# Designs tried in a protein design run: peptides against a protein of PDB entry 4PN1. Part 115

Target 1, 261 residues: chain A of PDB entry 4PN1
Amino acid sequence: KIEMNFLNKPIVPDTTKVISNFLTHYLITEPVEHVEIEAKLGTLIDLETQNRFEFPVMNETILNPEFNLRTRFESDMTASEHKYLNEFLNQAFRDSQKPGRLPFAYKHTKQVDLFYETEDNSRDKIRVSKNQSDNQVLACVKKRRVADLFLYCPNDAFDIRISISDELPVSMPSGNQQPSLTRLKDRVGYVHQEIKIDLTKTTQNDPVYDTTERHELEVEFGNIADLRDRAQKAKDGMEAPLFRRVQLFMDNVRILRREHS

## One batch from the design tools (peptide; made by RFdiffusion4, then SolubleMPNN)

Design b1_p19_6_s1 (from b1_p19_6, 8 letters changed)
Fold by OpenDDE base, seed 3:
Structure b1_p19_6_s1 (fold): chain B 261 residues (1-261), chain A 19 residues (1-19)
Amino acid sequence: as target 1 above (261 residues)
Amino acid sequence: SRFAGVFSEEELKLLYQPP
């Protein structure tokens, strides 16, 4: 007979505990009302070398936000990397439709984001999102970045930023107000077990710079109410449901960042 | 890039194909 360990029980990885505590803080302890929680694939850049960050570790490592590591995060990838991930996710979608599996959902959206200055000239902009096909308003929000957690991944093609944001629904800007910035977004979205995976191509016209294009991959918790419930249970002493959901989220992120590495 | 040589320029034109 073979056992898992000397207790013959599952053990929670340290990474899962650290991330769970981070999420619990902004879900329960100092709760963000309209919280969005997402991970982006990208690259940690060393500000001194302008190359990928180098740290004396050999595996996935959560960087302590209390330390100034003199880095920036670039949430971008090449078109070829983006294409590869698109094909990979398409195959994963097809495989999930087979008997005995839980299926992906799929959605392709094209939208325009219009950014407006606030009346108080605050740092946060109002974003109006419209569907490109019928010009219908999809959302009008004021988004604020609350916190970030960075993962350095020396063995993989990408590093990870986990972000906590507050997306406050707000009224439409005055009809006399012109947008300060316009972005076109072409997005394909995949949903599996309420985890959202989005591939987004963003096009921005700049009057000074040529048209810029960005390619991003995001992984988001699709059911915040459930996640908040799990976090509350964790605070009350039952941690397993939260750990399981965070483990699922992180395993999906790990699969994506390891492709073609 | 980390994925250099994986796709041709023609293949890169076809992003976001349905599954």
Scores: peptide ipSAE 0.047, ipTM 0.552, DockQ to the pose 0.014
Fold by OpenDDE base, seed 5:
Structure b1_p19_6_s1 (fold): chain B 261 residues (1-261), chain A 19 residues (1-19)
Amino acid sequence: as target 1 above (261 residues)
Amino acid sequence: SRFAGVFSEEELKLLYQPP
């Protein structure tokens, strides 16, 4: 007979607790009304060396945001890495359609994002998103970055940024206003157990810089209402439902960041 | 940078294939 530990009870990893507390703050304590919670794969860059950040740790580590580590985060990968992840997720999709499994959903979207300056010249731009095929408006929002949490992952191909954002719905810009920036997005999206996984190729025409192309992978909580309910229960002393959902999210992220060609 | 590379249009078309 084998037991889990000397108490024979499950134990929650510290990473799960820290992330859960971080999320609870912006879901319950200082609630963001139109909250988006996503993790992006990328690289923590040391501003001094311009190389990947190095820290004296041997595994996944949440960086303390109170310390200035002189880093930036680049949410990008090579086209080859992006292709590999696409193939990997396609296989995962196919396998999930088998009897006894919970199936993935799949969606392919081509979108154009138009960014407009606000009348008050605030730092937050208005983003109008449209379908490329029929030019229908999908959304008009002002996105505000509220907080970031960075995970240094020395054993994996990518580091992680978990972001809290507020996507405030706003009215369409004036018809006389021209966009300051245009971004084309080609996105394939996978949804499993209400966790969204998106592979996005972004083409951006910057008036100052040359056209840039980025390849991004993001993982997002697809059911914020459920997550907020779980966070409230956690504040009330029942932490297990929140921990389970955060663990699921992080396990998906961990699978993806470990995959490489 | 590990992100650096030159890809052909043909290589880029291989991305975003459906399941």
Scores: peptide ipSAE 0.075, ipTM 0.445, DockQ to the pose 0.015
Fold by OpenDDE base, seed 2:
Structure b1_p19_6_s1 (fold): chain B 261 residues (1-261), chain A 19 residues (1-19)
Amino acid sequence: as target 1 above (261 residues)
Amino acid sequence: SRFAGVFSEEELKLLYQPP
């Protein structure tokens, strides 16, 4: 018989604890009402060199948000990387359909995001999202970035930003109001055990600049109510359910960030 | 669209193929 350790009990990785505490804060302590929690694959860029930042660490490391590291996070990737990840996820989808596995769900969405200025000229624009197939309004929100947690991953193709956002539902803009910006999104979404994995190609026209295309991969908690419940239990002293969910989330992120063309 | 930075729904493209 083999035991896990000298206590023969599961031990929680420190990364899991740190992320769990981060999530608990914005789920329970200072709760965000319409919370979105996602991890994006990208690159931590050194503002001085404009290259990927180099930290004196040898593995996955959560950066302390109290430090100004003079970095920015670029959530973009190359078209080839994005294509590779699409093929990878397609294969994972196919494999998950086999007997004995939990299957992925798949959805392809063509979406247009219309951005509107607010009457008070607030920094947060109103975003109206519509589905191309039937012009159905998918959402009308003001999205506010609440917090970020960055993971430097020196051994992997990508670094990670975990973001807490508030998507406040708001009324539709007046019919006579014109969008200040329009963004086209082609999104393929994979859902496994209520974890959403989205590949998004975004096209944006700028009157001054050429059309820009962005390629993003994001991993999102698909069941916020369940996550909030788990976080509440954690606050009450039962941390295991939250840790398990965060571990699952991070394992999926780790799989994806290791894949590269 | 005639408006700069504003796309029509007709301009939406399928960029990915399903598995």
Scores: peptide ipSAE 0.044, ipTM 0.502, DockQ to the pose 0.014; fails the geometry check
Fold by OpenDDE base, seed 4:
Structure b1_p19_6_s1 (fold): chain B 261 residues (1-261), chain A 19 residues (1-19)
Amino acid sequence: as target 1 above (261 residues)
Amino acid sequence: SRFAGVFSEEELKLLYQPP
């Protein structure tokens, strides 16, 4: 007979605890009503060198938000990296359809996002999302970034930004308003155990500047109600359900950030 | 314990590699 440790009880990594506490704050303590919680793959850039920042650590590390590290996060990757991840996820999808596995769901979406300035000159823009095929309105929201948590991952292809956002449904802009920005999104979405993984190619049409293309990968909690319930239980002293869900989320992120061509 | 009865045996196998 073997045991997990000298207590023969599960122990949760400190990373999981820190992230769980971060999430609990914005789910329960100071709750965001229309919360979106996602991780994006990208690169922490040193503002002085414009290269990837080099922290004196040897593994995945959550950066302390109380310190200004003079970095920016670039949520982009090369087309080749994006293609590789797409192929990787396609294979993972196929494998998950086999007997004995929990299957992925798959969705391919092409949409246009129109951004509008708010009347109050708020920094927050209204985003109208439409289906590219028939221009049907899919959503109209005002998204506000509430908080970020950055993970420096020196051994992996990508660093991680975990973001808390408030995505408030709002009424459509007046017919007289012109969009300040238009983006085409080609998104392939994979859902496994209510964790959403999206590969998005974004094309921005600027009349003054050449068309810019961005390639993003994001991982999102697909069941916020369940996550909030788990966070509440954690506040009440039962932390394990939250830890398990956060661990699942982070393991998916870890798999993806290690994959590269 | 906060973890008592919360993790299934299958979950524990996935999370932990015993010695």
Scores: peptide ipSAE 0.006, ipTM 0.301, DockQ to the pose 0.031

Design b1_p19_6_s2 (from b1_p19_6, 8 letters changed)
Fold by OpenDDE base, seed 1:
Structure b1_p19_6_s2 (fold): chain B 261 residues (1-261), chain A 19 residues (1-19)
Amino acid sequence: as target 1 above (261 residues)
Amino acid sequence: SRFKGVFSEEELKLLYRPP
């Protein structure tokens, strides 16, 4: 008979524990009401060198937010990388439709986001999202960035930013207000086991560039209520359900960040 | 190659803060 280890029990990776604790804080301890939790693929940039951040580690490493590492995160990739990931996900989608698998869901959306200044002149703008085809309002929210957790991934094509945001529903801006920014979004979404994977091409006017196009990949927890329930159970001493969900999320992220053309 | 190098850290945060 072969055992898993000398305790013959599953062991939770330290990364899973750290991320689980981070999420639990903003789900339970200081709960964000309309929480969005997503991981974006991108690059940690060293502000001094303006190159990719270098740290003396050999694998996936969560950076301690208490330390100022003089970095910024660029949530962008090349069109070629984005195309490759799209093809990769399309294949994963096809494979998941086979007997014995859990299938992906797929959705392609095009929307326009209009950003408006708030009455209090806060940094957080009001975003009105409309369907690009029929101009119907999809959402009107004020998004507040609450916290970030960065993962430096020296062996992979991308670093990771896990973000906690509060997407507060708000009233529509007055009819006399003009948007300060307009953003077009072309999004291809894949959902597997309530984990959302979005490839987004964003086009907007830029203060420096006439038009900028961004290519982003994000992974989001699609069932926040379930995640919050799992986090509460963890606070109550039953950690396994939360750890399993975080592990699933991170494994999907790890698959994606390794892929490149 | 992906870095544009023309925005401040604050500007980039504002630019990327909205989804």
Scores: peptide ipSAE 0.000, ipTM 0.254, DockQ to the pose 0.027; fails the geometry check
Fold by OpenDDE base, seed 2:
Structure b1_p19_6_s2 (fold): chain B 261 residues (1-261), chain A 19 residues (1-19)
Amino acid sequence: as target 1 above (261 residues)
Amino acid sequence: SRFKGVFSEEELKLLYRPP
């Protein structure tokens, strides 16, 4: 008989615990009402060198948010990288349709985001999202970034930003208001076990700086209610369900950030 | 690029092809 360790009990990776605690804070302790929780693939950039941040670690490391490391996070990737990930996810989708597997769901959406200034001149803009094909309103929200957790991943193609956001539903802007910014989003979404993986191409037209494109990959918790329930249970002393869900989320992130052509 | 592969312009036009 083989045992998993000298206690013969499951052990939770420290990364899982740290992330779980981070999530629990914004799910339960200081709850964000309309919370969005996602991980974006990108690069931690050293503000001094403008190169990828270098830290004396050899593996995935959660950076302490209490320290100013003089970094920024770039969530962009090249079109080529984005294409590669699209092909990779397409293959994963196909493989998941085979007998004995849990299948991916797939959705392709094209939308336009219109950003409006608020009457109080708050930093947060109102975002109206419309379906690009029929101009139907999909959402009208004020999105506020609440917190970030950064993972430095020296062995992988990408670093990770886990973000907590509040997407507050708000009333539509008045008809006389003009958007300050418009963005086109072409999004390919894959869902597996309620974890959403999105490839998003964002196109922004600027009269001065021409058209710019950004390519992003994000992994999102697709069932916040369930996650909140798990977090509450964790606060009540039953941590396993939360840890399992966070582990699943992070494993998906790890798969994606390791990929390279 | 972090990736070894470079896609052609033609391949880049095929972004978001369905599974």
Scores: peptide ipSAE 0.024, ipTM 0.499, DockQ to the pose 0.014
Fold by OpenDDE base, seed 3:
Structure b1_p19_6_s2 (fold): chain B 261 residues (1-261), chain A 19 residues (1-19)
Amino acid sequence: as target 1 above (261 residues)
Amino acid sequence: SRFKGVFSEEELKLLYRPP
């Protein structure tokens, strides 16, 4: 008979515990009301070298947010990388439709985001999202970045930023107000076990600068209520449900960050 | 390793294929 270890019991990786505690803080301890939790693929850039950050570690490592490493995070990839990930996810979608599997859901959306300054001149802008096909308003929100957790991944194509945001629904801006910025978004979304994976191409037209395009991949917790419930249980001494959900999320992220063209 | 190439407009149009 083979056992998994000398205790014959499952153990939880330290990474899972650290991330779980980070999430629990903003779900329960200092709760964000309209919380969005997502991981973005990108690159940690060393501000001194302007190249990818180099840290003396050999695997996935959570960076301490209390220590200034003099880095920035670029949540972007090449069109080729983005295309490869799209093809990869399409294949994963097809495979999940087979008997015995849990299926992906798929959605393709094209929207325009209009950004407006607030009356109080707050740093946080109001974003109005509209469907490109019929100009229907999809959302009007004020989004605030609350916290970030960075993962340095030296063996993979991408580093990871996990972000906590507050996305507050707000009333539409005054009719006489003009948007300060307009962005076009072309997004394909995949949902599996309430984990949302989005590939987004964002186009921004600037009258002074050339049109800029960004290619992003984000992984988001699709059921915040369930996650908050799990976090509360963890605070009450039952950590396993939260750990399992975070492990699922991170395994999906790990799969994606290893893929490259 | 990470790809750092430049893509044509034609290559960009191939993005977002349906499943």
Scores: peptide ipSAE 0.036, ipTM 0.421, DockQ to the pose 0.015; fails the geometry check
Fold by OpenDDE base, seed 4:
Structure b1_p19_6_s2 (fold): chain B 261 residues (1-261), chain A 19 residues (1-19)
Amino acid sequence: as target 1 above (261 residues)
Amino acid sequence: SRFKGVFSEEELKLLYRPP
C-alpha cells in the first residue's frame, strides 16, 4: 500500500495558490464586471538586450509584479510553430473522441476586427468584430487591460502572460468614422472542460503601415461565472474548488508551452 | 467587401486544417 505523502492528503502547489489569489482579487475583491482571463504563449524580452529575458531560476516561476524587470512580452510565434501546435491539438481532439474520454469541441472562425478611436481620446479603442462571410456585426466592445501576471519558463519554448481584461460593451461608432486599424483573424478554437484553446493568425492592415502578420496561441477560462463562484467559495474558506480549476488551466498551458517541433 | 476596412474573402485564406 502506498500513500501520497506522510499526511496522506493532497498538497496544493505554490504556483496554484499564487495564481488563485491573483484571480480572486479581480473576480471578487475588486471585481471586473466583464472579465476575460487568458494566458498567451510568447517571449519575455529584455528591453536592454532585445533578447529573451534571463533570470537566475531553473524552472517555471511567477515574476513579482511589484518589481520592474524592464521586460516586454511578445505574444507571437513562427508560422511553423503555430502549424505544429495546430497538428498537435488536432491529434488531441481526435484522441478525446475515443470512449472513456471527455471530448473536445472544435470551431473555426473567420473574423474581422475594426478598431475605432473614441470621442474622448481614450487610450482604449472601440473594437467592432464582424463575421467575414456576411459582415454581420458580432460584437462592439472596448477592451481594457486590467492586470498581467508573467511566468518565466526557462525550460520551455515559451513564456506565459496571464492577463485580466475588461471587455465593456459599447455603442457602435458613427457611420462617418473610419477605422484606424483593421485585423483579419483566422482562428481555430478547441474547448475541453470549458477551457478554450485558440490558435489565431492575425493579419493587420494599417492605412499607413505595411501589413503585418502574427501567430498567437491563447488559453482562456471559458466559464467565468463558475470561476467567480469558485473564487467566492475560496474567500469563504473553501479553496479546493478554485485550486482544482486553476490547476487544470495551468496544466493545459504547461502541455502547450512544452510542445514544440 | 461591402464595407470599408473589411477584408475580402480571397484575403481570408484557410490556414489551419480541421481535426
Scores: peptide ipSAE 0.035, ipTM 0.414, DockQ to the pose 0.013

Design b1_p19_6_s3 (from b1_p19_6, 7 letters changed)
Fold by OpenDDE base, seed 5:
Structure b1_p19_6_s3 (fold): chain B 261 residues (1-261), chain A 19 residues (1-19)
Amino acid sequence: as target 1 above (261 residues)
Amino acid sequence: SRFKGVFSEEEKKLLYQPP
C-alpha cells in the first residue's frame, strides 16, 4: 500500500494558502463590493536595469508586497507569443469538446474603452466600454486598483500579477466631456469551469503619446459569488473549498505561463 | 511604458483565430 505522506492526508501548497488568504482579505475581511480578481501574464522589470528582475529563488515565488523591490510589471508580450497562446487555447478548446471532458466556451469581442477624467480629478478614471460593431454601451465604471500580488516565475516565460480591483458602476459622463484616452480591444475569451481566459490586443490612442499596442493574457475568476462563499467558509474554519478553487485557478495560470513560441 | 509603439506590419495584421 502506498500513502500520500506519513499522515496519509492531502497537503495544500503554500502558494495556495497565501493566495487564498490574499483573496479572503478583499472578499470578506475588507470586502470589495464590485470585485474583479484577475491574473495577468507579464514580466517583472527591474527599474534600474530595465531588464527582468532576478531574485535568488529557483521556482514560483510570491513576492512580499510590504517590500519595495523597485520593480514594475509589464503586462505585455510579443505578437508571436500572443498568437502561439491563441493557437494553444484553440487546441485546448477543441480537445475539451470531446466526450468525457468539460467543454470550453468561446467568445470573440471587439470593444472600445473611453476613459474620462473625474470631476474631482481623482486618480481613478471613468471607463465607458462600447461594442465596436453597434456602439452599444456595455459598461460605465470607475475602476479602482485595490491590491496586487506578484509572482516571480523564473522557470516560465512569464511572471504573474494577481490584481484585486473594484469596478464601481457610475453614471455616464456629461456629453460635453471628451475622453482623455481611447482604447480599442480585440479580445478572444475562453471559459472553462467558470475560469475566464482572455487574449486581448489593445490599441491605445493617447493625446500626448503615439498610438501604442499591447498584447495581454488575463485569467479571471468568473464566479465571484461562489468564490466569496468559499472565502467565508474558509474564515469559518472550512478552508478546503477555497483551496480547491484557488488551486484550479493557479493551475490554469501555470499552464499558460509555461507556453511560449 | 507597458505599451509597445513599434510593430511590424505583419504584427499589426495579427488576427485571432477562432477554435
Scores: peptide ipSAE 0.028, ipTM 0.356, DockQ to the pose 0.016
Fold by OpenDDE base, seed 2:
Structure b1_p19_6_s3 (fold): chain B 261 residues (1-261), chain A 19 residues (1-19)
Amino acid sequence: as target 1 above (261 residues)
Amino acid sequence: SRFKGVFSEEEKKLLYQPP
C-alpha cells in the first residue's frame, strides 16, 4: 500500500493557493460586479533591455504585484505560433469527441469592436461589439482592468498574465458619435468543462500607421457564478471546490504554454 | 485595498519556527 504523503491527505500546490486567494479577493472581498477572469499567454518584457525578462528562478513563479519589476506584458505571438496552437486545439477538439471523453465545444466568431469616448471623458472607452456578418450588436460595455497577476514561466514558450476585469454594461452611444477606434476580431473558441480557450486574431486599422495584426490566446473562466460560489465557500472555510476549479484552469493554461512549433 | 498575497508577513515568520 502506498500513501500520498506522510499525512496521507491531498495537498494543494502553492500556486493554486495564491491564485485562489487572488481570485477570492476580487470575487468576494472587494467584489467586481461584472467580472471577467482570463489568462493570456505572452511575454514578460524587461523595459530596459526590451527582451524577455530574466528572473533568478527555474520554474513557474507568480510575481508579487507589490513590486515594480520594470516589466511590461506583451500578449502577442507570431502568426506561426498562433497557427500551431490552432492546430493543436483542433486536434484536442477531435480527440475529445471520442467515446469516454468530455467533448469540446467549438465556435468561430468574427466581430467588429467599435470604441467610443465617454461623455465624461473618462479613461475607459465604451466598446460596442457587433457581429461582422449581420451587424448585430453583441455587447456594449465599459471594460476596466482591475488587477493583474503575472506568472513567469522560464521553461515554457510563454509567460502568463491573469487579469481581473470589470465589464460594465452601458447604453449604446447616441447621436452622431464616431468611433475613435475600430478593431476586427477573428476568434476561434474552444470550451471544455466551462473553461474557455480563445484564439483571437485582431486587426486594427490606423489612419496614420499600416494595418496591425495581433494574435492572442486566452483562457477564461466560463462560469463566473459558479466560481464566485466556490470562492464564497472558500472564504467560509471550504476551500476544496475553489482549489479544484483553479487547478483545472491552470492545468489547461500549462498545457497551452508548453506547446510550441 | 489590493491583493496582498496568501500569507501576511507575520504569518510567514511563524512558518519557520522550529517544532
Scores: peptide ipSAE 0.070, ipTM 0.361, DockQ to the pose 0.210
Fold by OpenDDE base, seed 3:
Structure b1_p19_6_s3 (fold): chain B 261 residues (1-261), chain A 19 residues (1-19)
Amino acid sequence: as target 1 above (261 residues)
Amino acid sequence: SRFKGVFSEEEKKLLYQPP
């Protein structure tokens, strides 16, 4: 008979523990009220070299947020990489519709985001999102970035930023106010086991600068209430449910960051 | 307060002690 280890019990990787603790902090310890938790694929750039950051590690590594490594994170990829990931996810969607599998849900959305300055001169802008087809308001929020956790992934195509944000619903700006910025978003969304995967093309028209296009892939926890419940249980001494959910999230992220054209 | 990871420096020291 073969056993999984000398205890014959599951073991939780340190990566799962660290991320779980990070999430618990902003879910329970210092709770963010309207929390959004997402991972974005991108590149850690060394500000000194302006190239991808090089750190003396050989695998996925969570960077300590207490240290300033003089890096920036670029949440972007090439159009070809983005296209490849779209095709990959489409195939994954099709395969999940087969008998015996849990199916993906799929949604394609085209929206316009209008950014407005706040009356109180707050640093955070108000974002009004509208559906491009019927101009219906989808959301009106004030988003604040709370915290980031970076993963350096030397063996993969992308590095990862996990972000905690506060998305506060707010009233619509005054009717006479003009937006300071307008962005078009073409988004395809995939949901599997309440983990949301979005591929987004963002187009920004600037009268002074040429039109810029960004290609992003993000993975988000789709059920915050459940995640918060799991985090509370973890604080109370039962960590397994939280660890399982974080492991699922990270496995999906790991699959995606390895794929490239 | 900012997130500081899973273990304090003191906790790390304790983890490396022999049984």
Scores: peptide ipSAE 0.070, ipTM 0.489, DockQ to the pose 0.207
Fold by OpenDDE base, seed 4:
Order: sequence, then C-alpha cells, then structure tokens
Structure b1_p19_6_s3 (fold): chain B 261 residues (1-261), chain A 19 residues (1-19)
Amino acid sequence: as target 1 above (261 residues)
Amino acid sequence: SRFKGVFSEEEKKLLYQPP
C-alpha cells in the first residue's frame, strides 16, 4: 500500500490557507454585500524600472499586502497570447464533453459598458452595461475595489491579482448625461464547476482620446453564496470545504498562467 | 455607432471562434 504521508492524511498547502483566510475576511468578518472575487492574469511592474518586478523567490509567492513593493499591476496581454488561450480553452471545452467528464458551459457575449460620472464627484464611476445586439440594459452598478492579493509567479508567463470588489446596484444616470467613457467587450466565457473563466477583448473609446484595446483573462468564483457558506463553516472550525474550493480555483488559475504560445 | 455599442464590420471579423 502507498500512503499520502506518515499521518496518512491530506495536508493543505500554505498558499491555500493564506488565500482562504483572505477570502474569509471579506466574506464573513467584514462582509462585502455584493462581492465579486476574481483573479486576473497580468504582470507586476516595478515602478522604478518599468519592467516586470523581480523578487528573490523561486516559485509562486503571495506578496504581503502590508508592504509597499512599489509595483503596479497590468492586466493586459498580447493578442497572440490571448488567441492561444482561447484555443486552449476551446480544446478543454471539447474534451470536457466526453463521457465521464464534467462539461464546460460556453457563452459568447458582445457587450458595451458606458461609464458616467457620479453627482457626488466620487472616484467611482457608474457603469451601465448593455447587450450590443439589442441595446438592452443588463446592469447599472458602481464598482468599488475593496482589496487585492498579488501572486508573483517567476516561473510562469503571468503574475496574478486576486481582487475583491463590491458591485453596488445604482440608479440609471440622467437621460441628459453623456458617458465619459465607453468600452466595447467581446467576451467568451467558460464555466466549469461554477468557476468562470473569461477571455475579454476590450476596445475603449474616448470622446476625445485615442481608442485603446486590451486583452484580459479572468477567473471568477461563480457561486458566491456557496463560497460564503464554506467560509462561515471555516470560521466555525470546519475548514475543509473552503480549502477544497480555494484549491480548485487556484489550480485552474495555475493551469492558465502556465499556458503560453 | 461604436460609441453606442455597435461593433464595426472589421471588429466582427475578429470575434472569437466558438469551441
């Protein structure tokens, strides 16, 4: 017989514990009501060198948020990288349709986001999301970034930002108000075991400035209610369900950040 | 209009392919 270890019991990776504690804080301890939790692939940029940040570690490392490392996070990637990931996920989708597997769900969405200034002149803009096909309003929200957790990944093409945001439903802007910014989104979404993986090509149109394009990949917890329940159980002493869910999330992130053309 | 969320014909050609 082969045993897992000398206790013959599973152990939890330290990364899983740290992330689980981070999530528990904003799910249970100081709960965010309309919480969105996502990981974006990107690059930690050193503000001094304007190159990718270099840290004296040899593997995936969660950066301590208590320390200012003088970095910014760029969530953009090249069109080539984005295309490769699309092809990779398409193949993963096809493979998951085979007998004995849990299937992916797939959705292609064309969306426009209109950003409006708030009356209180807050830093947070109102975002009105519309379906491009029929111009139907899908959402009107004010999104606030609550917290970030950064993973430096020296062995992979991408670093990771895990973000906790609050998406507050708000009233529609006045009909006479013009948007300060528009974003056209071509998004393909993949869902597996309630983990959402989105590839988004964004074209940003400014009334005055040049058009910019971005390519993003994000991984999101698709069932916040379940995650919150697991976090509550963890606070009550039963940590295993939360650890399993976080491990699943992170494994998906790790798969994606390792893929490159 | 692109500002109203309408994609151009060129943009439509660049849409992601389904699985």
Scores: peptide ipSAE 0.037, ipTM 0.479, DockQ to the pose 0.013

